# Ledger of designs, part 64: peptides against a protein of PDB entry 2Q3Z

Target 1, 272 residues: chain A of PDB entry 2Q3Z
Amino acid sequence: YVLTQQGFIYQGSAKFIKNIPWNFGQFEDGILDICLILLDVNPKFLKNAGRDCSRRSSPVYVGRVVSGMVNCNDDQGVLLGRWDNNYGDGVSPMSWIGSVDILRRWKNHGCQRVKYGQCWVFAAVACTVLRCLGIPTRVVTNYNSAHDQNSNLLIEYFRNEFGEIQGDKSEMIWNFHCWVESWMTRPDLQPGYEGWQALDPTPQEKSEGTYCCGPVPVRAIKEGDLSTKYDAPFVFAEVNADVVDWIQQDDGSVHKSINRSLIVGLKISTKS
Target 2, 254 residues: chain A of PDB entry 2Q3Z as posed
Amino acid sequence: YVLTQQGFIYQGSAKFIKNIPWNFGQFQDGILDICLILLDVNPKFLKNAGRDCSRRSSPVYVGRVGSGMVNCNDDQGVLLGRWDNNYGDGVSPMSWIGSVDILRRWKNHGCQRVKYGQCWVFAAVACTVLRCLGIPTRVVTNYNSAHDSNLLIEYFRNSEMIWNFHCWVESWMTRPDLQPGYEGWQALDPTPQEKSEGTYCCGPVPVRAIKEGDLSTKYDAPFVFAEVNADVVDWIQKSINRSLIVGLKISTKS

## One batch from the design tools (peptide; made by RFdiffusion4, then SolubleMPNN)

Design b2_p14_1_s3 (from b2_p14_1, 6 letters changed)
Fold by OpenDDE base, seed 4:
Structure b2_p14_1_s3 (fold): chain B 272 residues (1-272), chain A 14 residues (1-14)
Amino acid sequence: as target 1 above (272 residues)
Amino acid sequence: DDDLRQHPIGSYKE
């Protein structure tokens, strides 16, 4: 989880699982230096360098910083996400074959955001950075991954009487989503939550005002302890949200229906 | 090859 520089990232769909090779390259020349730059340009460092540096011994702290800094939202982070298939002014997310080129581009362009990434790119870069910093980390793919935007642990669709989805479809389920899990102790939590911690560098929801996510104990998610720092409800929803259809009838009445055909969450953890 | 883009289920745009 620290030594492997080559691996695979799972993509596709639950029924058609695919994978791509990925060069994490955490030991390639200059990558560690870039990771340190990443830390040195994070908002917390800029606000109080001494405090930030003093906390870098904490993988919890560092993990959260990295989660935020891998995306360029709110800061001078690494990657700009884009999902609308308009990549002409940058690099298609599908074109990347490793983290090294991304990180080098970021650094070489004065820490300017790299265009573009999607979930696996974010996750992979985060994985590289965390591994560079000595934190055992793996990429995780979750198929039928929910994006709960209103923190109710539900994915809600509004449908007409014919079953057609209405509205803006703010709630969504990704065909797949990637994040990382990092191994760390959690002295900031009650005993028992050491181990794998989920971190999500893809900018989806703000956590404490910043587009970051985690770390949250995988155990907490498994056991349904949603009070656990950080962002347990969101991560829980990614893998466990229920899907609800609100069916509006012609008379204006609304019927709630649980959609059991859409099963959220099929998580695959990699060993690479 | 299959499109490996991340996209919302039911709202994929080619």
Scores: peptide ipSAE 0.384, ipTM 0.825, DockQ to the pose 0.456
Fold by OpenDDE base, seed 2:
Structure b2_p14_1_s3 (fold): chain B 272 residues (1-272), chain A 14 residues (1-14)
Amino acid sequence: as target 1 above (272 residues)
Amino acid sequence: DDDLRQHPIGSYKE
């Protein structure tokens, strides 16, 4: 979780699980320096350097900073996400084979965002950074991963009488989604929440005004403790959201139906 | 490779 520089990341779909090799490379030359630069350009440092530096001994604090800085949203972060298959002005997310090249490109271009990433790229870079900073971290893949946008722990589809989805599909389920889990104590929480903490660097929803997510105890998610900081409801929904169909009939009536055919969440944690 | 892309279920694009 700290020493392993090469591993696998799971991709594909729940029915067709695949994996790719990935070079995390946390011990390669210059990577630690790049991680320190990442910390030194984060918004909290820019706002109050002394306060930021004083908190860097906390894996909770650092984890949250890293989750925000791996994406370029809101800051001088590392990666720009793109999902529309138009990558001609950058590098296809599918082309990356490791975190090192991404981090080096980011640093070498004056901390300009690297084009492009998707979830596993974000997660992998976060994993590298966190490992480099001495935080045991692993990449996690969740198949049928829900993106709850209105914080109701549901994925809601509006359908006509024929079952056809209406509107722009604001809420959605990913075929797969990747984030990281980091091992840390949680002195900011009640006892018992030490251990694996979920962190999600893919820019999905804002947390306290920034595109970041976590850390949230994996235990809290498993036990349904949604009051646990940070972002427990969102992470919970990724793996546990119910799917609801709002079906509008031809007579104008609307019926609520629980869609049991769409099972949200199949989480795989890497062992390496 | 579409099989490696993250995409919404039922779509290959965001």
Scores: peptide ipSAE 0.381, ipTM 0.823, DockQ to the pose 0.467
Fold by OpenDDE base, seed 5:
Structure b2_p14_1_s3 (fold): chain B 272 residues (1-272), chain A 14 residues (1-14)
Amino acid sequence: as target 1 above (272 residues)
Amino acid sequence: DDDLRQHPIGSYKE
């Protein structure tokens, strides 16, 4: 989880699982230095360098910083996400084969955001950075991954009598989504939550004003302890949201459909 | 659907 530089990332759909090889390259020349630059340009360092540096011994703190800095939202982060298939002014997310080129491009261009990434690219870069910093980390893929935007643990679809989705489609289920899990102790929590912690660097929802997510104990998610910091409800929803299909009838009445068969969440963790 | 693309279920457009 720290020493392996080559691995696989799972993609595709729940019914058609695919994987690609990925070069994490955490020990390649200059990569550690780039990771340190990433820490030195984070908003917390810029606000109070002494306080930020004093907290870098905490993998909880560092993990949260990295989650925010891998995306370029709100800061001088590494990657800009794009999902509309218009990649002509950058590099297609599907073209990347490793984290090293991305990190080097970011650094060499004065910490300008690299175009473009999607979930697995964000996750892979985060994995590289965290491993560089000595934090055991693995990439996780979750098929049928929910994005809950209103913190109600539900994915709600509104349909007309013909089954056509109406209204805002902001709440959705991804065919797949990737994030990372890092091994760390949690002295900031009650005993028992040491171990794998979920971190999500893809900019989906703001946490305490910044596009970041976690760390949250995988155990807390599994046991449904949604009070556990950080961002337990959101991560829980990714893997276990309930899907509700609302059907609007001709008379304007709304009722729940009982025919929904889509199940949220099929998580696969990598071996290294 | 492109196996490598991340997209919402039921709403993917190439």
Scores: peptide ipSAE 0.373, ipTM 0.818, DockQ to the pose 0.490
Fold by OpenDDE base, seed 3:
Structure b2_p14_1_s3 (fold): chain B 272 residues (1-272), chain A 14 residues (1-14)
Amino acid sequence: as target 1 above (272 residues)
Amino acid sequence: DDDLRQHPIGSYKE
C-alpha cells in the first residue's frame, strides 16, 4: 500500500467491471517534492504556517488537507473536474495513465489547476500524494455510488405520472465512484476506529466550508456510526443510501415510493 | 468510452 507504484483502478459498471493500469509513481524523482509543495500552498499553511506544519505529523490532518488540495476547488489544488465530455481545452480524464504527469504539470505551471479529472483521477493522485507522505493508501471503487446533497441519506428522484425523472437531477447515483482509503490511527476519536479511513478528493460536497471529505473510519461506515468525524453521513450514503421516488400526478398529488430496483453501493478495494 | 467515463446511471439499476 506504500511500496507499489503500479496498480489497477476499477471502472465501468457493476455488471461490467473494467480496470485500467495506473502508475502511481510515488517514488519517481521529484514527486515527493511536489507533494511537499502541495502542503505548502494549502490554505491552512497560508493562514498560519507554524500551526499547519506542527500538525503535519498527524495523518488525520494531512489526509484532510490532501483531500482538499487534490481538487482545485477553494484553493490552488491540483485537478479541475469535468463530466460533460467537453475536454478540448485540456486533457481528457480518460487519457491519463498515471499520477506523475499530472503532478508535474501542476507544479511546472505554477500550481495551476490541471484540466481535467474525474473520480478515479482524483483518487489516484490523492493515493500517490498520501503514499509519498508515508500514509498507506489504496484506491477504492464503489459501483452505483450515491451522491447525497442534502444529508438525509436518501437519493430522491422526482418523477411524473409516467415514471420519468423531471428536470435536472440534484441528487444522483454514479455508475462508479472512486476514492481512497488510508490506514491511520484515530487519536481524535474513541478507541476502536483505527485502521482504514475513507477520504474523497473528488469535489462533491463541502465539508466545513471546503471541498474535501474524510477521514472517516471505514468501521464507522460499516457499523452505521454517523456521528464520527469526518463526513460519516455523506460517505455512508455513497454506499448505503436508499432511493426514493416522488411521483407527481397531474392532479398535483405526490406519491412516495421506495425504489428497490436501484441498489446503491458495491465497494471494491484493491490489494495494492 | 462510456464504460470508463463516470456518469449518472438511469432510473433503474443497470
Scores: peptide ipSAE 0.376, ipTM 0.828, DockQ to the pose 0.532

Design b2_p14_1_s4 (from b2_p14_1, 8 letters changed)
Fold by OpenDDE base, seed 2:
Structure b2_p14_1_s4 (fold): chain B 272 residues (1-272), chain A 14 residues (1-14)
Amino acid sequence: as target 1 above (272 residues)
Amino acid sequence: SDLLTQHPIGSYKE
């Protein structure tokens, strides 16, 4: 997971799983230097360099920083996300074939955000950075991935009596979503949570005021320990949220229905 | 390709 520079990223949908080759390239020339720059421009470093540097020996700390810095939200991060198929002023997310070009572009343009990324691009860049920093990391794809915005572990749809969704969709389910899992100990947690930790660099929800997510033990997610740092409820919901339909009748009455046709979560972890 | 894009379920039209 540290040595592999070439791999595959899963995309598509639960019914139609696809994959693309990806060059992570963590050992290519200059990439380590770029990763160090990424650390040196993070908000925590800018606020207190000594404190930030003193904590870089912690994969937990570094992982969280990287999660935040791979996206350009709230900082001088690497990638700007876009999902509306309008990429004319940048590079289409689908055109990337590796992390190296993205990181080089970011650095070469004075740490200006690179346009554009989607989830797998964010995840792949994070994977490269973390691997470069010596943290075993893999890209993970979750199909039917929920985005819970109100931390209730539900995806809620409001529907009329005909089942038609009403209003703007605030909460949603992605056809797929990618993030990374990194191997690390968790001395900040109770024993037993060492191992794979989920980190999500795609800017979806703020964690402690920053668009970042994790690290959270994969074990905690599997066991439903939602009190575990960091962001366990959000990650849990991505893979386990229940879908609820609030059906409004003509008379104004509302009926709650569990939508069992929408199965949230089908996670695939890469082997390389 | 749009088939490989991340999008909300039910929003993508082939």
Scores: peptide ipSAE 0.376, ipTM 0.834, DockQ to the pose 0.542
Fold by OpenDDE base, seed 4:
Parts: sequence; structure tokens; C-alpha cells
Structure b2_p14_1_s4 (fold): chain B 272 residues (1-272), chain A 14 residues (1-14)
Amino acid sequence: as target 1 above (272 residues)
Amino acid sequence: SDLLTQHPIGSYKE
């Protein structure tokens, strides 16, 4: 989880699991320096360098910073996400084969956002950075991954009388989603939450005003402890959300139906 | 390939 520089990232769908090779490259020349630059340009450092530096011994703190800084939302972060298949002015997310080139591009262009990433790219870069900083980290793929936008632990589809999805489709389920899990103690929590912590660098929802997610104990998610910081409800929903169909009839009536055919969450972890 | 991209379920024909 720290020493391995080469690995695989799982993609595809629940029915058709695929993987790609990925060079994390946490020990390649200059990568650690870039990771330190990443910390030095984070908003918390810019606001109060002394306070930020004093907290860098905390994997919890660092993990949260990295989660936010791997995406370029709200800061001078590394990657700009894009999902609309329009990548002509940058690099297609599918073109990346490792974290090193991404990080070097970011640094070499004055910490300008790198175009473009999707979930596995974000996760992989975060994994590299965290490993560089001595935090055991692995990439996780979750198939049928829910994106709950209103924190109700549901994915809600509005449908007409013919079953066709209506509206803006704000809530959705990804075919797959990747994030990272990092091993750390949680002295900021009650005893027992040490171990794997989920961190999600893909900019999906804001946490305390910043596009970041976690760390949240995997145990908390497993046990349904949604009060556990950080972002337990969101991460929980990614793997456990229920799907609800709101079916509108021609007379204006609405029927609620629980969709049990679409099962949210099939999580797999990569080997170290 | 749709299998290599992250997308909402139902958005792409796999």
C-alpha cells in the first residue's frame, strides 16, 4: 500500500469488470517534492502557514487536504474533471497511464489545473500523493455508485406514466466510481475507528465548503454510523443508497416505488 | 469505450 508503484485500477461495470494498469510512481524523481508543493499551495497553508504545517503530522488532516487539492475546485488543485466527452483542449481522462505525468504537468505549469480527469484519475493521483506522504493508501472501485445530492440516502428518479425518467436527473448512479482508502488512526473520533478511511478526491459534493470528502472510517460506513466525520452520509449513500422511482400518472398523481432491481454498491479494493 | 468512462447508468449504451 506504500511500496508498490505499479498497480491496477478497476473500471467498467458491475457486469463487465475491467482493469487498467496504472503507474502510481510515488517514488519517482521529484514526485515527493510535487506533493509538498501541493500542500504548500493549499488554502489552509495560504491562510495560516504555521497552523497548516503544524497539522501535517496528522493523516486525518493531510488526507482531507489532499482530497481537496487533487481536484482543482476551490483551489489550485491538480485536476479538472470532465465527463462530457469533450476533451479536445486537454488530455482525455482515458489517456492517462499513471500519476507521475499528471503531477509533473501540474507543477511544471505553475500549479495550473490539468485537463482532464475522471474518478479513477482523481483517485489514482490521490493515492500517489498520500503514499508519497507515507500514508498507506489503496484505490477502491465501487460499481453502481450512487451520487446522493440531497443527503437523504436515496437516489430518486422521476418518471412519467411510461417509466421514462423526467427532470434534470440531478441524482444519479455512476456505472463505477473510484476513491481511495487510507490507513490511519482517528484520534479525533471515539476509539475503534482506526483503520481504513475513505477519501474521495473527485469533486462531487462540498464538505465544509470545499470539494473534498473524508476521511471517514470504513467501519463507520459498514456499521451505519452516519454521525462520524467526515461525510459519512455521502459515502454511505455511494454504497448503500436505495433507489426510488416517483411515477407520475396522467391525472397528476404520483406513486412512490422502491426500485429493487438496481442495487447500489459493489465495492472492490485493489491489492497493494 | 463506454466501459472506460465514468458515466451515469443509462446514459450510454454499453
Scores: peptide ipSAE 0.371, ipTM 0.838, DockQ to the pose 0.574
Fold by OpenDDE base, seed 1:
Structure b2_p14_1_s4 (fold): chain B 272 residues (1-272), chain A 14 residues (1-14)
Amino acid sequence: as target 1 above (272 residues)
Amino acid sequence: SDLLTQHPIGSYKE
C-alpha cells in the first residue's frame, strides 16, 4: 500500500466487472516534489502557512487536504472532472494509464487543472499523493454507488402514475465509483476507529464548504455510526442507501415505494 | 467503452 507502484483499478458494473492496469508511480522522479507543491498551494496553506505546516504531521489533516486538492474545485487542484463524453479540449479520462503524467502536467503548467478525470482518475491520483506522503492507501471501487444529495440516506426518484422517472435525476446511482482508503489512527475520535479511512477526491458534495470527503473510519460506516467525522452520512449512503420511488397518483397524491430492484453498494477493496 | 466510464444506472452514453 506504500511500496507498490503498479496496480489495478476495478471498473465496469456489478454484473461485468473490469479492471485496468494503473501506474501509481509514487517513487518516480519528481513526483514527491509535486505532491509537496500540491500541499503548498492548498487554501489552508495560503491562508496560514505556519498553521498548515504544523498540521501536516496528521494523516487525518493531510488526507482531507489531499481529497480536496486532487479535484480543481474551490482551489488550484489537479483534475477537472467531466462525464459528458466531450473531451476534445483535453485528454479523455479513459486515456490515462497512470498518475505520473497527470501530476507532471499539472505542475509543468503552473498548477493549471488537468482535463479530464472521472472517479478512478481522481482516486488513483489521490492514492499516489497519499502514498508519496507516507500514508498507506488503496483504491476502492463501489458498484451501484449512490450519490445522496440531501443527507437522508436515500436515493429518491420521482415517478409519474405510470412509473416513469420525471425530470433530471439529481440523486443517482453510479454504475461504479472509486475512492481511496487510507490507513491511519484517529486520535480525533473515540477509541476504536483506527484503521482504514475512506477519502473521496471526486467532487460530489461539499464538506465544510469544500469539495472534499473524509477521512471517515470504514468501521464507522460498517457499524452505522453516522456521527463520526468526516462525512459519515454521505459515505454511508454511497454503499448503503435505500432507493425510494415517489409515485404521483391521478388524484395528486404521492405514494412512497421502496425500490427493491436497485441495490446500492458492492465495494471491492484492492490489494494494490 | 461504456463499461470503462461512469454512468448513472439506467442511463448509458452512446
Scores: peptide ipSAE 0.376, ipTM 0.832, DockQ to the pose 0.516; fails the geometry check
Fold by OpenDDE base, seed 5:
Structure b2_p14_1_s4 (fold): chain B 272 residues (1-272), chain A 14 residues (1-14)
Amino acid sequence: as target 1 above (272 residues)
Amino acid sequence: SDLLTQHPIGSYKE
């Protein structure tokens, strides 16, 4: 989880699982320096360098910073996400074969955001950075991954009488989504939550005003302890959300129906 | 779109 530089990332769909080789390259020349630059340009450092540096001994703190800095939202972060197939002014997310080129491009261009990433690219870069900083980390893929936007642990679709989805499709389920899990103690929590912690660098929802997510104990998600910081409800929903259809009838009535055909969450953790 | 890309369920025919 720290020593391996090459691995696989799972993609595709629940029915058609695929994987790609990925070079994490955490020990390649200059990568550690780039990771340190990433820390030194984070908003907390810019606001109060002494305070930020004093917290870097905490993998909880560092993990949260990295989660925010791998995406370029809100800060001088590494990657710009894009999902609309218009990648002509950058690099297609599918073209990347490793984290090293991405990090080097970011640093060499004055910490300008690299175009473009999708979830597995964000996760892979985060994995590289965290491993480089000595935090055991693995990439995780979750198929049928929910994105709950209103914190009710539901994915809600509005449908007409014919079953067609209507209105704003803000809440959604990804065919797959990737994030990372890092091993760390949690002295900030009650005993028993040490171990794997979920961190999500893909900009999906803001946490405490910043596009970041976690760390949250995998155990807390498994046991449904949604009070556990950070962002337990959101991560829980990614793997456990129920899908609800609100069926609108011509007479103005609305019928609530549980969608049993859309099963959220099939998580695969890498072994290295 | 590429099958390896992220997309909302139902937005791409698999």
Scores: peptide ipSAE 0.376, ipTM 0.836, DockQ to the pose 0.551

Design b2_p14_2_s1 (from b2_p14_2, 7 letters changed)
Fold by OpenDDE base, seed 2:
Structure b2_p14_2_s1 (fold): chain B 272 residues (1-272), chain A 14 residues (1-14)
Amino acid sequence: as target 1 above (272 residues)
Amino acid sequence: MKESDINDYPLAPD
């Protein structure tokens, strides 16, 4: 997971799984230097360089910093996300074939945000950075991935009596979503949570005021330990949220229904 | 985050 520079990222849908080749390129020239720059421009470093540097020996700390810095939200991070198919002033997320060009562009333009990324691009860049920093990391794809915005572990839809969604849906389910898992010990947690940790660099929700997510033990997610740092409820919901339909009747009454036709979560971890 | 035209999952009927 550290040595692999070429790999695949899974995409598509649960019914129609696709993959794309990706050059992670963590050992290509200058990439390590770029990763170090990424650390040196993070908000924690800017606030207190000595404190930040003293914590860089912790994969937990570094992982969380990288999760926040791969996106440009709230900081001088690498990528600007865009999902509206309007990419004329940048590079289409679908056109990227590797992390190296993205990182080089970011550095070469004075740490200016690169336009544009989506989930697999964020994940892939995070994977490159973490691998470059010596943290075993893999890209993960989750099909039917839920985005819980209110931390209730539900995806809620409001529907009329005909089942039609009413208003703008705030919460949603992605056909697929990508993040990374990194291998590390968790001395900050109770014993047994070492191993794969989920980190999500896609700017979906704020964690402690910053668009970042994790690290959270994959074990904690599997076991439903939602108290585990960091962001266990959010990651849990991505893979396990229940879908609830609030059905409004003509008389104004509302009926709660569990939508069992929408199965959230089908995670595929890459082997390389 | 905005809804994706690419990654939006089509909702299944009840």
Scores: peptide ipSAE 0.023, ipTM 0.678, DockQ to the pose 0.106
Fold by OpenDDE base, seed 1:
Structure b2_p14_2_s1 (fold): chain B 272 residues (1-272), chain A 14 residues (1-14)
Amino acid sequence: as target 1 above (272 residues)
Amino acid sequence: MKESDINDYPLAPD
């Protein structure tokens, strides 16, 4: 989780699992320096360099910074996400084969956002950076991954009386989603939450005003302790959300129904 | 479910 430079990222769907090879390349020339630059351009450093630097000994702090800086939302971060299949003005997310080229492009262009990333690209770059910084990290793939937008642990669909989906389906279930898990102690929490911590660098929801997510103990998610910082409800929903259909009837009434055909969450963790 | 592309897409409800 620190030494391996080449690995695989799982993709596809729950029924059709795929993988791609990925060069994390955390020990390649200049990559550590780029990771340090990433820290030095983060908003917290720009606001108060001394305070930021004093906190870099904490993998909790660093992990949260990295989750925010791998995406270019809110800051001078590394990657711009795009999912609409229009990549002509950049690099297709599907064309990347490793983190090294992405990080080098970012640095060599004055920390200009790299076009483009999707979840596995964000996760892989975060994995590289965290490994560079000495934090054991792995990429995780979750199939049928939910994106809860209102923190109610539900994916909600609105339907007419015929069961047809209404609206834009703002809340969604990805065929797959990737994030990272990092190994660290949690002195900021009650005892027992050391170990794997989920971090999500894909810009999905804001946490404390910034597009970042985690770290949150994997144990807390498994045990349903949603009070645990950071972002436990969101990460919990990614893997455990229920799907609810709001069905409008002819008389204007609305019926709530649990959609049992859509099961959220099938997480697999990589060994590389 | 059918085989999906490597692109991330939301699943359509049944």
Scores: peptide ipSAE 0.021, ipTM 0.608, DockQ to the pose 0.179
Fold by OpenDDE base, seed 3:
Structure b2_p14_2_s1 (fold): chain B 272 residues (1-272), chain A 14 residues (1-14)
Amino acid sequence: as target 1 above (272 residues)
Amino acid sequence: MKESDINDYPLAPD
């Protein structure tokens, strides 16, 4: 989890699991230095360097910072996400084969956002950075992964009287989504939540005003302890959300229906 | 209903 520089990232779908090789390259020349630069340009450092530095001994703190800094939302982070298949002014997310090139591009262009990333790219870069910083980390893939935008643990679809989906489908289920799990103690929580912590660097929802997610104990998610910081409800929803259809009738009434045909969540953790 | 196709991309055939 720290020493392995090459691994695999799971992709595809729940029915057709695929993987790609990925060079994490945490020990490649200059990569550690880039990771330190990443810490030194984070908003918390810029606001109060002394306080930020004093907290860098905490993998909880560092993990949360890295989660926010791997995406370029809100800060000088590494990657710009794009999902509309228009990648002509950058690099297609599907073209990356490792984290090293991404991190080097970011640094070499004055910490300018790299175009472009999607979930596995964000996760892989985060994995590299966290490993560089001595935090055991693995990439995780969740198939049929829910994106809950209103913190109600539901994926809601609105339909007209003809059954047609209304709106922009802001809430959605990914065929797959990737994030990372990092091993750490949680002295900030009640005993028993040490171990794997979920962190999601893909900019999906804001946490305390920043596009970041976690760390949250995997155990807490498994046990349904949604009070556990950070972002337990969101991560829980990724793997456990229910799907609900709201169907508007001609008379203006709305019918609520649980959609059991869409099963959320099938998580695969890597061994590297 | 189906899952989002956002992360769908061509994969090598089996």
Scores: peptide ipSAE 0.024, ipTM 0.641, DockQ to the pose 0.176
Fold by OpenDDE base, seed 4:
Structure b2_p14_2_s1 (fold): chain B 272 residues (1-272), chain A 14 residues (1-14)
Amino acid sequence: as target 1 above (272 residues)
Amino acid sequence: MKESDINDYPLAPD
């Protein structure tokens, strides 16, 4: 989880699981320096360098910073996400084969956002950075991954009388989604939450005003402790959300139906 | 569900 520089990232779908090779390259020349630059340009450092530096011994703190800084939302972060298949002014997310080129591009262009990333790219870069900083980290893929936008632990579809989905489909289920899990103690929590912590660098929802997610104990998610910081409800929903269909009839009445045919969440972890 | 190398937009139940 720290020493392996080459690995695989799982992609595809629950029915068609596949993987791509990925060079994490955490020990390649200059990568550690780039990771330190990433920390030095984070908003917390810019606001109060002394305070930020004093907290860098905390994997919890660093993990949260990295989660936010791997995406370029709200800061001078590494990657700009894009999902609309319009990548002509950058690099297609599917073209990346490792974290090293991404990080070098970011640094070499004055910490300008790299175009473009999607979930596995965000996760992989975060994995590289965290490993560089000595935090054991693995990439996780979750199939049928829910994106809950209103923190109700549901994915809601609105349907007409014919069952056709209506509206903007603001809430969604990804065929797959990637994030990272990092091993750390949680002295900021009650005893027993040490171990794997989920961190999601893909800019999906804001946490405390910043597009970041976690760390949250995997144990908390497993046990349904949604009060545990950080972002337990969101991460929980990614792997456990229920799907609800709101069916509007011609008379304007609405029927709620729980769709059990669509099962959210099938998590697999990469091997170190 | 379909095979895809990318994240998909919202997947509706079939």
Scores: peptide ipSAE 0.021, ipTM 0.621, DockQ to the pose 0.161

